# Peptides against a protein of PDB entry 3NZW, part 178

Target 1, 212 residues: chain A of PDB entry 3NZW
Amino acid sequence: TTTLAFRFQGGIIVAVDSRATAGNWVASQTVKKVIEINPFLLGTMAGGAADCQFWETWLGSQCRLHELREKERISVAAASKILSNLVYQYKGAGLSMGTMICGYTRKEGPTIYYVDSDGTRLKGDIFCVGSGQTFAYGVLDSNYKWDLSVEDALYLGKRSILAAAHRDAYSGGSVNLYHVTEDGWIYHGNHDVGELFWKVKEEEGSFNNVIG
Target 2, 222 residues: chain B of PDB entry 3NZW
Amino acid sequence: QFNPYGDNGGTILGIAGEDFAVLAGDTRNITDYSINSRYEPKVFDCGDNIVMSANGFAADGDALVKRFKNSVKWYHFDHNDKKLSINSAARNIQHLLYGKRFFPYYVHTIIAGLDEDGKGAVYSFDPVGSYEREQCRAGGAAASLIMPFLDNQVNFKNQYEPGTNGKVKKPLKYLSVEEVIKLVRDSFTSATERHIQVGDGLEILIVTKDGVRKEFYELKRD

## One batch from the design tools (peptide; made by RFdiffusion4, then SolubleMPNN)

Design b2_p22_8_s4 (from b2_p22_8, 17 letters changed)
Fold by OpenDDE base, seed 3:
Structure b2_p22_8_s4 (fold): chain B 212 residues (1-212), chain C 222 residues (1-222), chain A 22 residues (1-22)
Amino acid sequence: as target 1 above (212 residues)
Amino acid sequence: as target 2 above (222 residues)
Amino acid sequence: SLTSYSIQADFEALRETAKFEK
């Protein structure tokens, strides 16, 4: 798995691969590793597929309950704290979760929290999470700037996941790409890694180690 | 070392068509190298046009299916006989599976039906309840043999248009029910030849807007 | 054997990178 999120002048970019594995078996190439909690809030998934899917869906329910009770959208901070508190209660039980809670509220602006099953909760501007995270960081860190255009930021997110998919055997399938703004998240499509690879190689002249 | 789980073998296969879905399973039930039954159905009509199979340890599978059937009944009771949608069924099954997260049902679960738009739907689950809607899925003993075949024949993976030097992929197209049935039969026939845990009989449940139809075919009884 | 699906994460590496952003 490779997931990433980063803040920039245009909001938040979220990009994830779509491979699931069972040992050496590729269980799926089409896993949705982004949960759309609400129109303004996304959760990313890494670790145990069921753990992430179950608890982030649960989180969505908690966020909705908050909205109903308080008649306002839950903050990204509060949403991430709910999840963090929950997984902390299960500390030592064997949950495996590496999540990013990404969203926008008027109070907070664009916000990213990292939450894992060890109880770590971190606010930050850039996170790559998964077995392919180091490969993603290699591309992302080298090209990241706050002042990226939306187009460049989207490409950078996509390109970073592609790099990870190329090098990490546990990452692949496709890239799902999101842009989060004050108006909510926008889905920017599913990009097959195979097709994307050849396109990028041709356009950039990159991946020269592969003969095509 | 105590192992609470058995393996009763078998294989299941789901394929979603345009306006139908198919869930198939062999009828062989084994323990180790002994055939317990040559006709033990493992694909079930659960009502509301939902068919389900949980393949692996049969005791767990049966328990899970039973719980789901009960859940359907409770759903009707609580919601004034409202039909359970396939997506809601998937969520329910997730809860059933994940409820035993630390002592899982030792099964690979697949359900099939129609979505709210009348399109064929197949959902597959891992043992602890992660699920995904897919066009096709094989589960069980011969899944590793069948799944690549399905990728090729249903999703047209690695198929290209002739004369394009491999640059143009074969376009995706829904298969007819007849084509799907043939594909299922071929898959199980092939699996039976190569895997001892698959054989005897093939039961296919076809879900359409008109309900659930069952078909049975003989497999090799080696 | 049936295995649960994983979407693998390297949490140790994450902790190291998070330290650099602080």
Scores: peptide ipSAE 0.295, ipTM 0.867, DockQ to the pose 0.060
Fold by OpenDDE base, seed 2:
Structure b2_p22_8_s4 (fold): chain B 212 residues (1-212), chain C 222 residues (1-222), chain A 22 residues (1-22)
Amino acid sequence: as target 1 above (212 residues)
Amino acid sequence: as target 2 above (222 residues)
Amino acid sequence: SLTSYSIQADFEALRETAKFEK
């Protein structure tokens, strides 16, 4: 798995691969590793598929309850804290979760929290989470700037996942790409890694370790 | 050494069509190298046009299916006999599986039916309840043999338009019921030839708007 | 054997990176 999120002048980019594995078996190439909690809030998934899917879905329910009770959207801080508190209750039980809660509220602006099953909760501007995270960081950190255009930021997110998919056996399938703005998240499509690879290789002259 | 789990072998396969879905399974039940039964159905009509199979440890599979069937009954009770949708069924099954997260059901679960728009739907689950809607899924002993074949024949993976030098992929299209049934039969026939845990019989449940139809075919017994 | 689906992660590496960056 490779998931990433980063803040920039235009909001937040979220990009994820779509591979799931069971040992050496590729269980799926089409896993949705982004949960759309509400129109302004996303959660990413890494670790145990069931742990992430179950508890982030549960988180969605908690967020909706908050909206009903408080008559306002839940903050990214509060949403991430709910999840953090939950995993803390299971500390030592064997949950495996590496998640990013990404969203926009009027109060907070564009916000990213990293939450994992060890109880870590971090607010930050750039996170790559998964077995391919180092590969993604290699591309992302090398090209990241706060002042990226939306187009360049989207491409950078997509390109970083592609790099990870190329080198990490546990990442692949496709890239799901999101842009989070003050108006909510925008889905920017599913990009097949195979097709994307050849396109990028041709356009950039990159991936020279593979003969085209 | 105590092992709470057994492995009863077998293979299951789900394929979603445009306005139908198929869930198939062999009828062989084994322990180690001994055949317990040559006809032990593992694909079940659970009502509300939902078919289900949980393949792996048969005791766990049976327990899970029974619990789901009970859930269907309770759903009707609580919701004035409203039909349980396939997506709601999937969520329910997730809760059943994840409820035993730390002592899981030792099964790979697949359900099939129609979504609320009347389109074929297949959902697959890992042992602890992660699930995904897919066009096709193989589970069980011969899944590694069948799934690549399904990728090729259902999803048209690695198929290209002639004369394009492999640059243009074959367009996706829905398969007919007849094509799917043939594909299922061929898959299980091939699997039986290569895997000792698959054989004896093939039961296919076909879900359409008109209900669930069952078909049975003989497989090799060796 | 049946194996639960994994979407692999390296949490320690991420935490360490975060500690150094902040």
Scores: peptide ipSAE 0.252, ipTM 0.862, DockQ to the pose 0.060; fails the geometry check
Fold by OpenDDE base, seed 4:
Structure b2_p22_8_s4 (fold): chain B 212 residues (1-212), chain C 222 residues (1-222), chain A 22 residues (1-22)
Amino acid sequence: as target 1 above (212 residues)
Amino acid sequence: as target 2 above (222 residues)
Amino acid sequence: SLTSYSIQADFEALRETAKFEK
């Protein structure tokens, strides 16, 4: 798995691969590793598929309850804290979760929290999470600027996942791409890694270790 | 060391069509190298046009299916006999599986039916309840043999339009019920030849708007 | 053998990167 999220002048980019594995077996190439908690809030999934899917769905329900009760959208901080508190209660039980809670509220602006099953909760501008995270960081960190255009930021997110998919055997399938703004998240499509690879190789002249 | 899990072998296969879905399974039940039964159905009509199979340890599979059937009954009771949707069924099964997260049902679960738009739907589950809607899924002993074949024949993976030098993929299209049944039969026939835990009989449950139809075919009784 | 689906994460590496951003 490779997931990433980063803040920039235009909001948040979220990009994830779609491969699931069972040992050496590719279980699926089409896993949705982004949960759409609400129109303004996204959660990413890494670790155990069931742990992430179950608890992030649960989180969605908790966020909805908050909105109904308080008549206001839940903050990214509060949503991430709910999840963090939950996983902390299960600390040592064997949950495997590496999640990013991404959203945009008027009060907070564009916000990313990393939450994992070890009880870590971190606010930050850039996170790559998964077995391919180091490969993603290699591309992302080298090209990241706060002042990226939306187009360039989307491409950078996509390109970083592609790099990870190329080198990490546990990452692949496709890239799901999101842009989070003050008006909510926007889905920017599913990009097959195979097709994307050849396109990028041709356009950039990159990936010279592969002969086409 | 005590192992609470057995493995009864077998293979299951789900394929979603445009306005139908199929869930198929062989009828062989095995322990190690001994055939316990040549006819032990593992695909079940659970009501509300939902068919279900949980392949792996048969005791766990049976328990899970029974729990789900009970859940369907309770749903009807609580909701004035409202039909349970396939997506709601999937969520329910997730909760059943994840409720035993630390002592899982040792099964690969697949359900099939129609979604709310009348389109064929197949949902697959891992042992602890992660699930995904897919066009096709094989589970069980011969899943590793069948799934690549399904990728090629259902999803047209690695198929290209002639004359395009591999640049244009074959367009996706739905298969007819006849084509799907043939594909299922071919898959299980092939699997039987290569895997000792697959054989004897093949049951195919076909879900349409008109209900569930069952077909049976003989497999090798090696 | 039946194996749960994994969408693998390296949590140790994540902790190290977090230490450098504080």
Scores: peptide ipSAE 0.300, ipTM 0.872, DockQ to the pose 0.060
Fold by OpenDDE base, seed 1:
Structure b2_p22_8_s4 (fold): chain B 212 residues (1-212), chain C 222 residues (1-222), chain A 22 residues (1-22)
Amino acid sequence: as target 1 above (212 residues)
Amino acid sequence: as target 2 above (222 residues)
Amino acid sequence: SLTSYSIQADFEALRETAKFEK
């Protein structure tokens, strides 16, 4: 798995691969590793598929309940804290979760929290989470700047996942791409890694280690 | 080391069509190299036009299916006999599976039916309840043999339009019920030839708006 | 033989990176 999120002048970019594995078996190439909690809030998934899917869906319900009760959208801080508290209750039980809670509220602006099953909760501007995270960081860090255009930021997110998919055997399938703004998240499509690879290779002249 | 799980072999396969879905399974039940039964159905009509199979350790599978059937019953009781949608069924099954997260059901679960728009639907689950809707899924002993075949024949992976030098993929399209049945039969016939835990009989449940239809075919017995 | 689906993660590496940059 490779998931990433980063803040920039235009909001937040979220990009994830879609591969799931069972040992050496590619269980799926089409896993949805982003949950759309509400129109302004996304959650990413890495670790155990069931752990992430179950509890982040649960989180969605908690966020909805908050909105109904408080008549206000839940903050990114509060949403991430709910999840953090939950996983902490299971600490030592064997849950495997690495998630980023990404959203936009008027109070907070564009915000990213990393939450994992070891009890870590971190606010930050840039996170790559997964077995392919180091490969993603290699591309992302080399090209990141706050002043990226939306177009460049979207491409950078997509390109970083592609790099990870190329080198990490546990990442692949497709890239799901999101842009989070003050008006909410925008889905920017599902991009097949195979097709994307050849396109990028041709356009950039990159991936010269691959003959084609 | 104590192992509470058995493995009764078998293989299951789900394919969603446009306005139908199929869930198929062989009828062989085996322990190690001994055939326990040549006809032990593992695909079940659970009501509300939902068919289900949980393949792996048969005791766990039976327990899970029973719990789901009970869930359907209680759903009707609580909701004035409202039909359980397949997406809600999937969510329910996730809860059943994840409820035993730390002592899982040793099964690969697939359900099939129609979504609320009348379109074919297949949902697959890992042992602890992660699930996704897919066009096709194989599970069980011969899943690794069948799934690539399904990728090729249902999702047209690695197929290209003639004369395009591999530049244009074969377009996706729904398969007819006849085509799907043929694929299922071919898949299981092939699997039976190569895997000892698959064979004897093939039972196919076809879900349409008119209900669930069952078909049975002989497989190799040796 | 049945295995739960995983979407692999390296949490420790991430935490270490965060410590250095935060």
Scores: peptide ipSAE 0.233, ipTM 0.851, DockQ to the pose 0.059

## One batch from the design tools (peptide; made by RFdiffusion4, then SolubleMPNN)

Design b2_p23_1_s1 (from b2_p23_1, 14 letters changed)
Fold by OpenDDE base, seed 3:
Structure b2_p23_1_s1 (fold): chain B 212 residues (1-212), chain C 222 residues (1-222), chain A 23 residues (1-23)
Amino acid sequence: as target 1 above (212 residues)
Amino acid sequence: as target 2 above (222 residues)
Amino acid sequence: SAEDEYAEFHRRRIAEILERAAE
C-alpha cells in the first residue's frame, strides 16, 4: 500500500493506490483505500484492510452522531481523536492501521491527521503511509511547494503514488486521487497504473530503467 | 494437537452480469485427502434474492450462513418486511465476520444478487470482513487457478484488439448468462483436473429479477 | 503445559488465517 496526503495553498491532495495483497497473492487491484466519511472528511487506509474499513466506517457513524447532537460538523481534530482513542483501547490486540484523516472545517481549515494502531496521532502538512511510503516521499519531497497550483499538486500526488507503485511490489493497480477544498472533497478519478506509467514515461522521459 | 479449524476444500465463483449474477460452487467436501461427501451444497439462497457461500472450514461457513439468514429474518422483523439490499447485506456480513476478528471464521465469503438498480452484484469478503464489490471473484482451494482466468475472460485483461500491435485494449462488455455459465463450467472443469479438493458436482445459482434459479452439472469424481 | 500448547497453537492458527486477510 501507498497512501499520501499533503496540504498546499489550494487545500489538500489525497492520493492512494488500490492493490490489496495477502502475502504474495494479489487479492485485488481495485480496492478503495479512501473512505469518504462525509462530504468534507476523508479517511485513508493502510495496513489491515478489514481493520481500517471497519473502524473508519464506524468513525463515520460517530461523526454523523456528532453532527446530529451538536448541530455542526465534527472537527478533523475531534474525528481523528475518536479514532485514536478507539485504537488505543485495542492497543496490543493486534490491529494494523495506518490512517490519515483529512478534511476541512471552517474552524480549522484544511487539516491532516495521521493516526496509527500504535496510538500515534500527529497533525501535519505532508504524510506518506504504507509499504511504499519511502518511494512516494522521494518524489513528493523533491517537488513539493506550498505554492503549487491545483493542477500541479494533483499531478504530484498522482506521480508520487506511481513511483511507489513502480518500486513497491505491494502497491499498484490504480491511483485514486482527491482534492479537498473548503467546499469539500472532489474525486479526481481512477488512474490505471499501467496506462499512467507509459503516459508519464513518454511525456517526462522518466522511468529510464524500463526499456520500451 | 488442538486445532479449532479444518479445511474442507472446495471452490466457489461469483460473476456479475448486467441484469443477473451467478454464484457457483463445487459440491465436494473433503478433509485432508478423504472425501467426506460428493454432494454437499455450499451455495445457499438466503432470501431477498441474495445468494451466499462461505468456503473454507465448512463448520465456520455453515455457522456464518446461518447467522446471516437469521439476520435477514430480524431485518424483516425490524423493518416491516423490507427487502434487504445487497449492499446492506454486505455490511451486515462484515459485522458478522469482524465480530470474530480475534477468532476469525476460516472462510472466504462471496455473495451475489442484484443492486438497487437491478444490476448484477458480487461482493467478496476476507476472513475478517473486508469487502469489495467486484465483477467476478473466485474463492477457495482453486481460487489461484481460476481467478487469473476470470481476469482474462471476464475483465479481458491482457487482451487487445487485433491488428493494433497491442495498443488498443479489448473493450469491456457484459457477458450473457449463457456465456457466464459456460465460463463457470469451464473454470470448474479445469480446476477439477488440477486440484484434488475440487470435483464431484457443480451447483450454480443464478439470480435475476425473477428470482433464484439453480443448475447442476456433474464434475469428475476422482 | 498442555494449556500453553493449546494457546500457542491457537495463536498460530489465527495468525495463519489472518495471512489470508487483505493488506
Scores: peptide ipSAE 0.314, ipTM 0.848, DockQ to the pose 0.060
Fold by OpenDDE base, seed 5:
Structure b2_p23_1_s1 (fold): chain B 212 residues (1-212), chain C 222 residues (1-222), chain A 23 residues (1-23)
Amino acid sequence: as target 1 above (212 residues)
Amino acid sequence: as target 2 above (222 residues)
Amino acid sequence: SAEDEYAEFHRRRIAEILERAAE
């Protein structure tokens, strides 16, 4: 798995691969590793698919309950804290989760929290999470700047996941791409890694270690 | 020796069509190298046009299916006999599986039916309840043998239009029920030849808007 | 103890099952 999220002047970019594995077996190439919690809040999934899928869906329910009770959208901080508190209760039980909670509220602005099953909760500007995270960081860190255009930021997110898919055997399938703004998240499509690879190679003149 | 799990082998296969879905399974039940039964059905009609199979440890599979069937009954009771949708069924099964997250059902679960738009639907679950809607899925002993075949024949992976030098993919299209049945039969016939835990009989449940139809075919009895 | 041995076996078996789960 490779997931990433980063803040920039235009909001948040979220990009993830779609491969699931069971040992050396490719279980699926089409897994949705972004949970659309609500129109303004996204969760990413790395680690155990069931753990992430179950509890992030549960988180969605908790966020909805908050909205009903408080008559306002839950903050990204509060949403991530709910999840963090939950996984803390299961600490030592064997949950495997590496998640990013991404959203935009008027009070907080664009916000990213990293939450994992070890009890870590971090707010930050850039996170890559999964077995391919180091490959993604390599591309992302080298090209990141706050002042990226939306177009460039989307491409950078997509390109970083592609790099990880290329080098990490546990990542691949496709890139699912999101842009989070004050008005909510926008889905920017599913990009097959095979097709994307050749396109990028041709356009950039990159990946020269692979013969075309 | 303490071991709460067994492995009864077998293989299951689901394929979604345009307005139908198929869930098939062999009828062999085995422990190690001993055949326990040559006819032990593992694909079940659960009501509301939902068919289900949980392949692996048969005791766990049976328990899970029974729990789901009971869930369907309670759903009707609580919701004025409303039909349980396939997506809601999938969510329910996730909860059943994940409820035993720390003592999992040792099964690969597949359900098939029609979605709310009348389109064929197949959902696949891992032992602890992660699930995905897919066009096709094989589970069990011979899944590794069958899935590549399904990738090629259902999703047309690695197929290209002739004369395009591999630049144009074969377009996706729905398969007819006859084509799917043929594909299922070929899959299980091939699997039976290569895997000792697959054989004896093939039971296929076909879900359409008119209900569930069952077909049976003999497999090799070696 | 025998109970501890069974517990360890159980934990190991669960881990093996989870290896078959999607990651």
Scores: peptide ipSAE 0.236, ipTM 0.833, DockQ to the pose 0.058
Fold by OpenDDE base, seed 1:
Structure b2_p23_1_s1 (fold): chain B 212 residues (1-212), chain C 222 residues (1-222), chain A 23 residues (1-23)
Amino acid sequence: as target 1 above (212 residues)
Amino acid sequence: as target 2 above (222 residues)
Amino acid sequence: SAEDEYAEFHRRRIAEILERAAE
């Protein structure tokens, strides 16, 4: 798995691959590793697919309950804390989760929290999570700046996942891409890694380690 | 040494068409190298036009299917006999599986039916309840043999339009019920030849707007 | 103890099953 999220002047970019594995077996190439919690809040999935899928869906329900009770959207901080508290209750039980809670509230602005099953909860501007995270960081860190245009930021997110898919055997399939703004998240499509690779190689003159 | 799990072998296969879905399974039940039964159905009509199979340890599979059937009954009771949608069924099954997250059902679960738009739907579950809607899925003993074949024949993986230098993929299209049944039969026939835990009989449940139809075919018996 | 051995065996078996779960 490779997931990433970063803040920039235009909001948040979220990009994830779609490969699931069971050992050496590719279980799926089309897994949705982003949970759309509400129109303004996303959760990413790394680690155990069932753990992430179940509890992030549960988180969605908790966020909805908050909205019903408080008559306002839950903050990203509060949502991430709910999940963090939950996984802490299961500490030592064997849950495997690496998630980013990404959202936009008027109070907080664009916000990213990293939450994992070890009990870590971190707020930050840039996170890459998964077995391919180091490959993604290599591209992302080298090209990141706060003042990226929306177009460039979207491309950078997509390109970083592509790099990870190329080098990490546990990442691949396609890139799912999101842009989070004050008006909510916008889905920017599913990009097949195979097609994307050759397109990028041709346009950039990159991936010269592969002969076309 | 006590082991609460067994492995009864077998293979299951689901394929979604445009306005239908199929879920198929062989009828062989085996332990190690001994055939327990040559006809033990493992694909079930659960009502509301939903068919289900949980392949692996048969005792766990039967228990899970039974629980789901009961869930369907309770759903009707609580919701004035409202039909359970396939997506809601999938969510329910996730809860059944994940409810035993720390003592899992040792099964690969597949359900098939029609979505709320009348389109064919197949959902696949891992042992602890992660699930995905897919066009096709193989599970069980011969899944590793069949799934790559399905990737090629249903999803047209690694197929390209001639003369495009491999740059244009073969377009996706729905298969007819006849084409799907043929693929299922060929898959199980091939699997039977290469895997000892697959054979004896093939039962195919076809779900359409008109209900569930069953077909049976003989497989190799050795 | 036999109980401890059983518990350990059970834990290992569960872990093996979970290895078949998607990640």
Scores: peptide ipSAE 0.294, ipTM 0.836, DockQ to the pose 0.058
Fold by OpenDDE base, seed 4:
Structure b2_p23_1_s1 (fold): chain B 212 residues (1-212), chain C 222 residues (1-222), chain A 23 residues (1-23)
Amino acid sequence: as target 1 above (212 residues)
Amino acid sequence: as target 2 above (222 residues)
Amino acid sequence: SAEDEYAEFHRRRIAEILERAAE
């Protein structure tokens, strides 16, 4: 798995691969590793698919309850804290989760929290999470700027996942791409890694380790 | 030594069509190298046009299916006999599986039916309840043999239009019921030849808007 | 003890099952 999220002047970019594995077996190439918690909040999945899918869906229910009670959307901080508190209760039980909770509220602005099953909760500007995270960081960190245009930011997210898909055997399939703004998240499509690879190679003159 | 789990082998296969879905399974039940039964169905009509199979440890599979069937009954009771949708069924099954997250059902679960738009739907689950909707899925002993075949024949992976030098992929299209049944039969006959835990019989449940139909075919018995 | 052995076996078996879970 490779997931990433980063803040920039235009909000948040979220990009993830879609490969699921069971050991050396590719279980699926089409897994949705972004959970759309609500129209304004995204969760990413790394680690155990069931753990992430179950609890982030549960989180969605908790967020909805908050909205019903408080008559306002839940903050990203509060949503991530709910999840963090939950996983803390299971600390040592064997949950495997590396998640990012991403959203944009008026009071917080664009916000990303990293939450994992080890009890870590971090607010930050840039996170790559998964077995391919180091490959993604290599591209993302080298090209990241706060002042990126939306177009450039989307491309950078996509390109970073592509790099990870190329080098990490546990990442691949396709890139699912999101842009999070104050008005909510916008889905920017599913990009097959195979097609994307050759396109990028041709246009950039990159990936010269592959002949073709 | 106490072992709470067994492995009864077998293989299951789901394929979604445009306005139908199929879920198929062999009827062999085996422990180690001993055939327990040559006809033990493992694909079930659960009502509301939902068919289900949980393949792996048969005791766990049967328990899970029974629990789901009960869930369907309770759903009807609570919601004035409202039909359970396939997506809601999938969510329900997730909860059943994840409820035993720390003592999992040793099964690969597949359900098939029609979505709310009348389109064929197949959902597959890992042992602890992660799930996704897919066009096709093989599970069980011979899944590793069948799944690549399905990728090629259902999703047309690695197929290109002639004369395009591999630049244009073969377009996706729905398969007819007859084509799907043929693929299922070919899959299981092939699997039977290469895997000892697959054989004896093939039962196919076909879900359409008119209900569930069953077909049975003989497989090799050796 | 037999109880400890069972517990360890159970833990290991669960771990093996989880290896078949999607990651």
Scores: peptide ipSAE 0.285, ipTM 0.840, DockQ to the pose 0.059

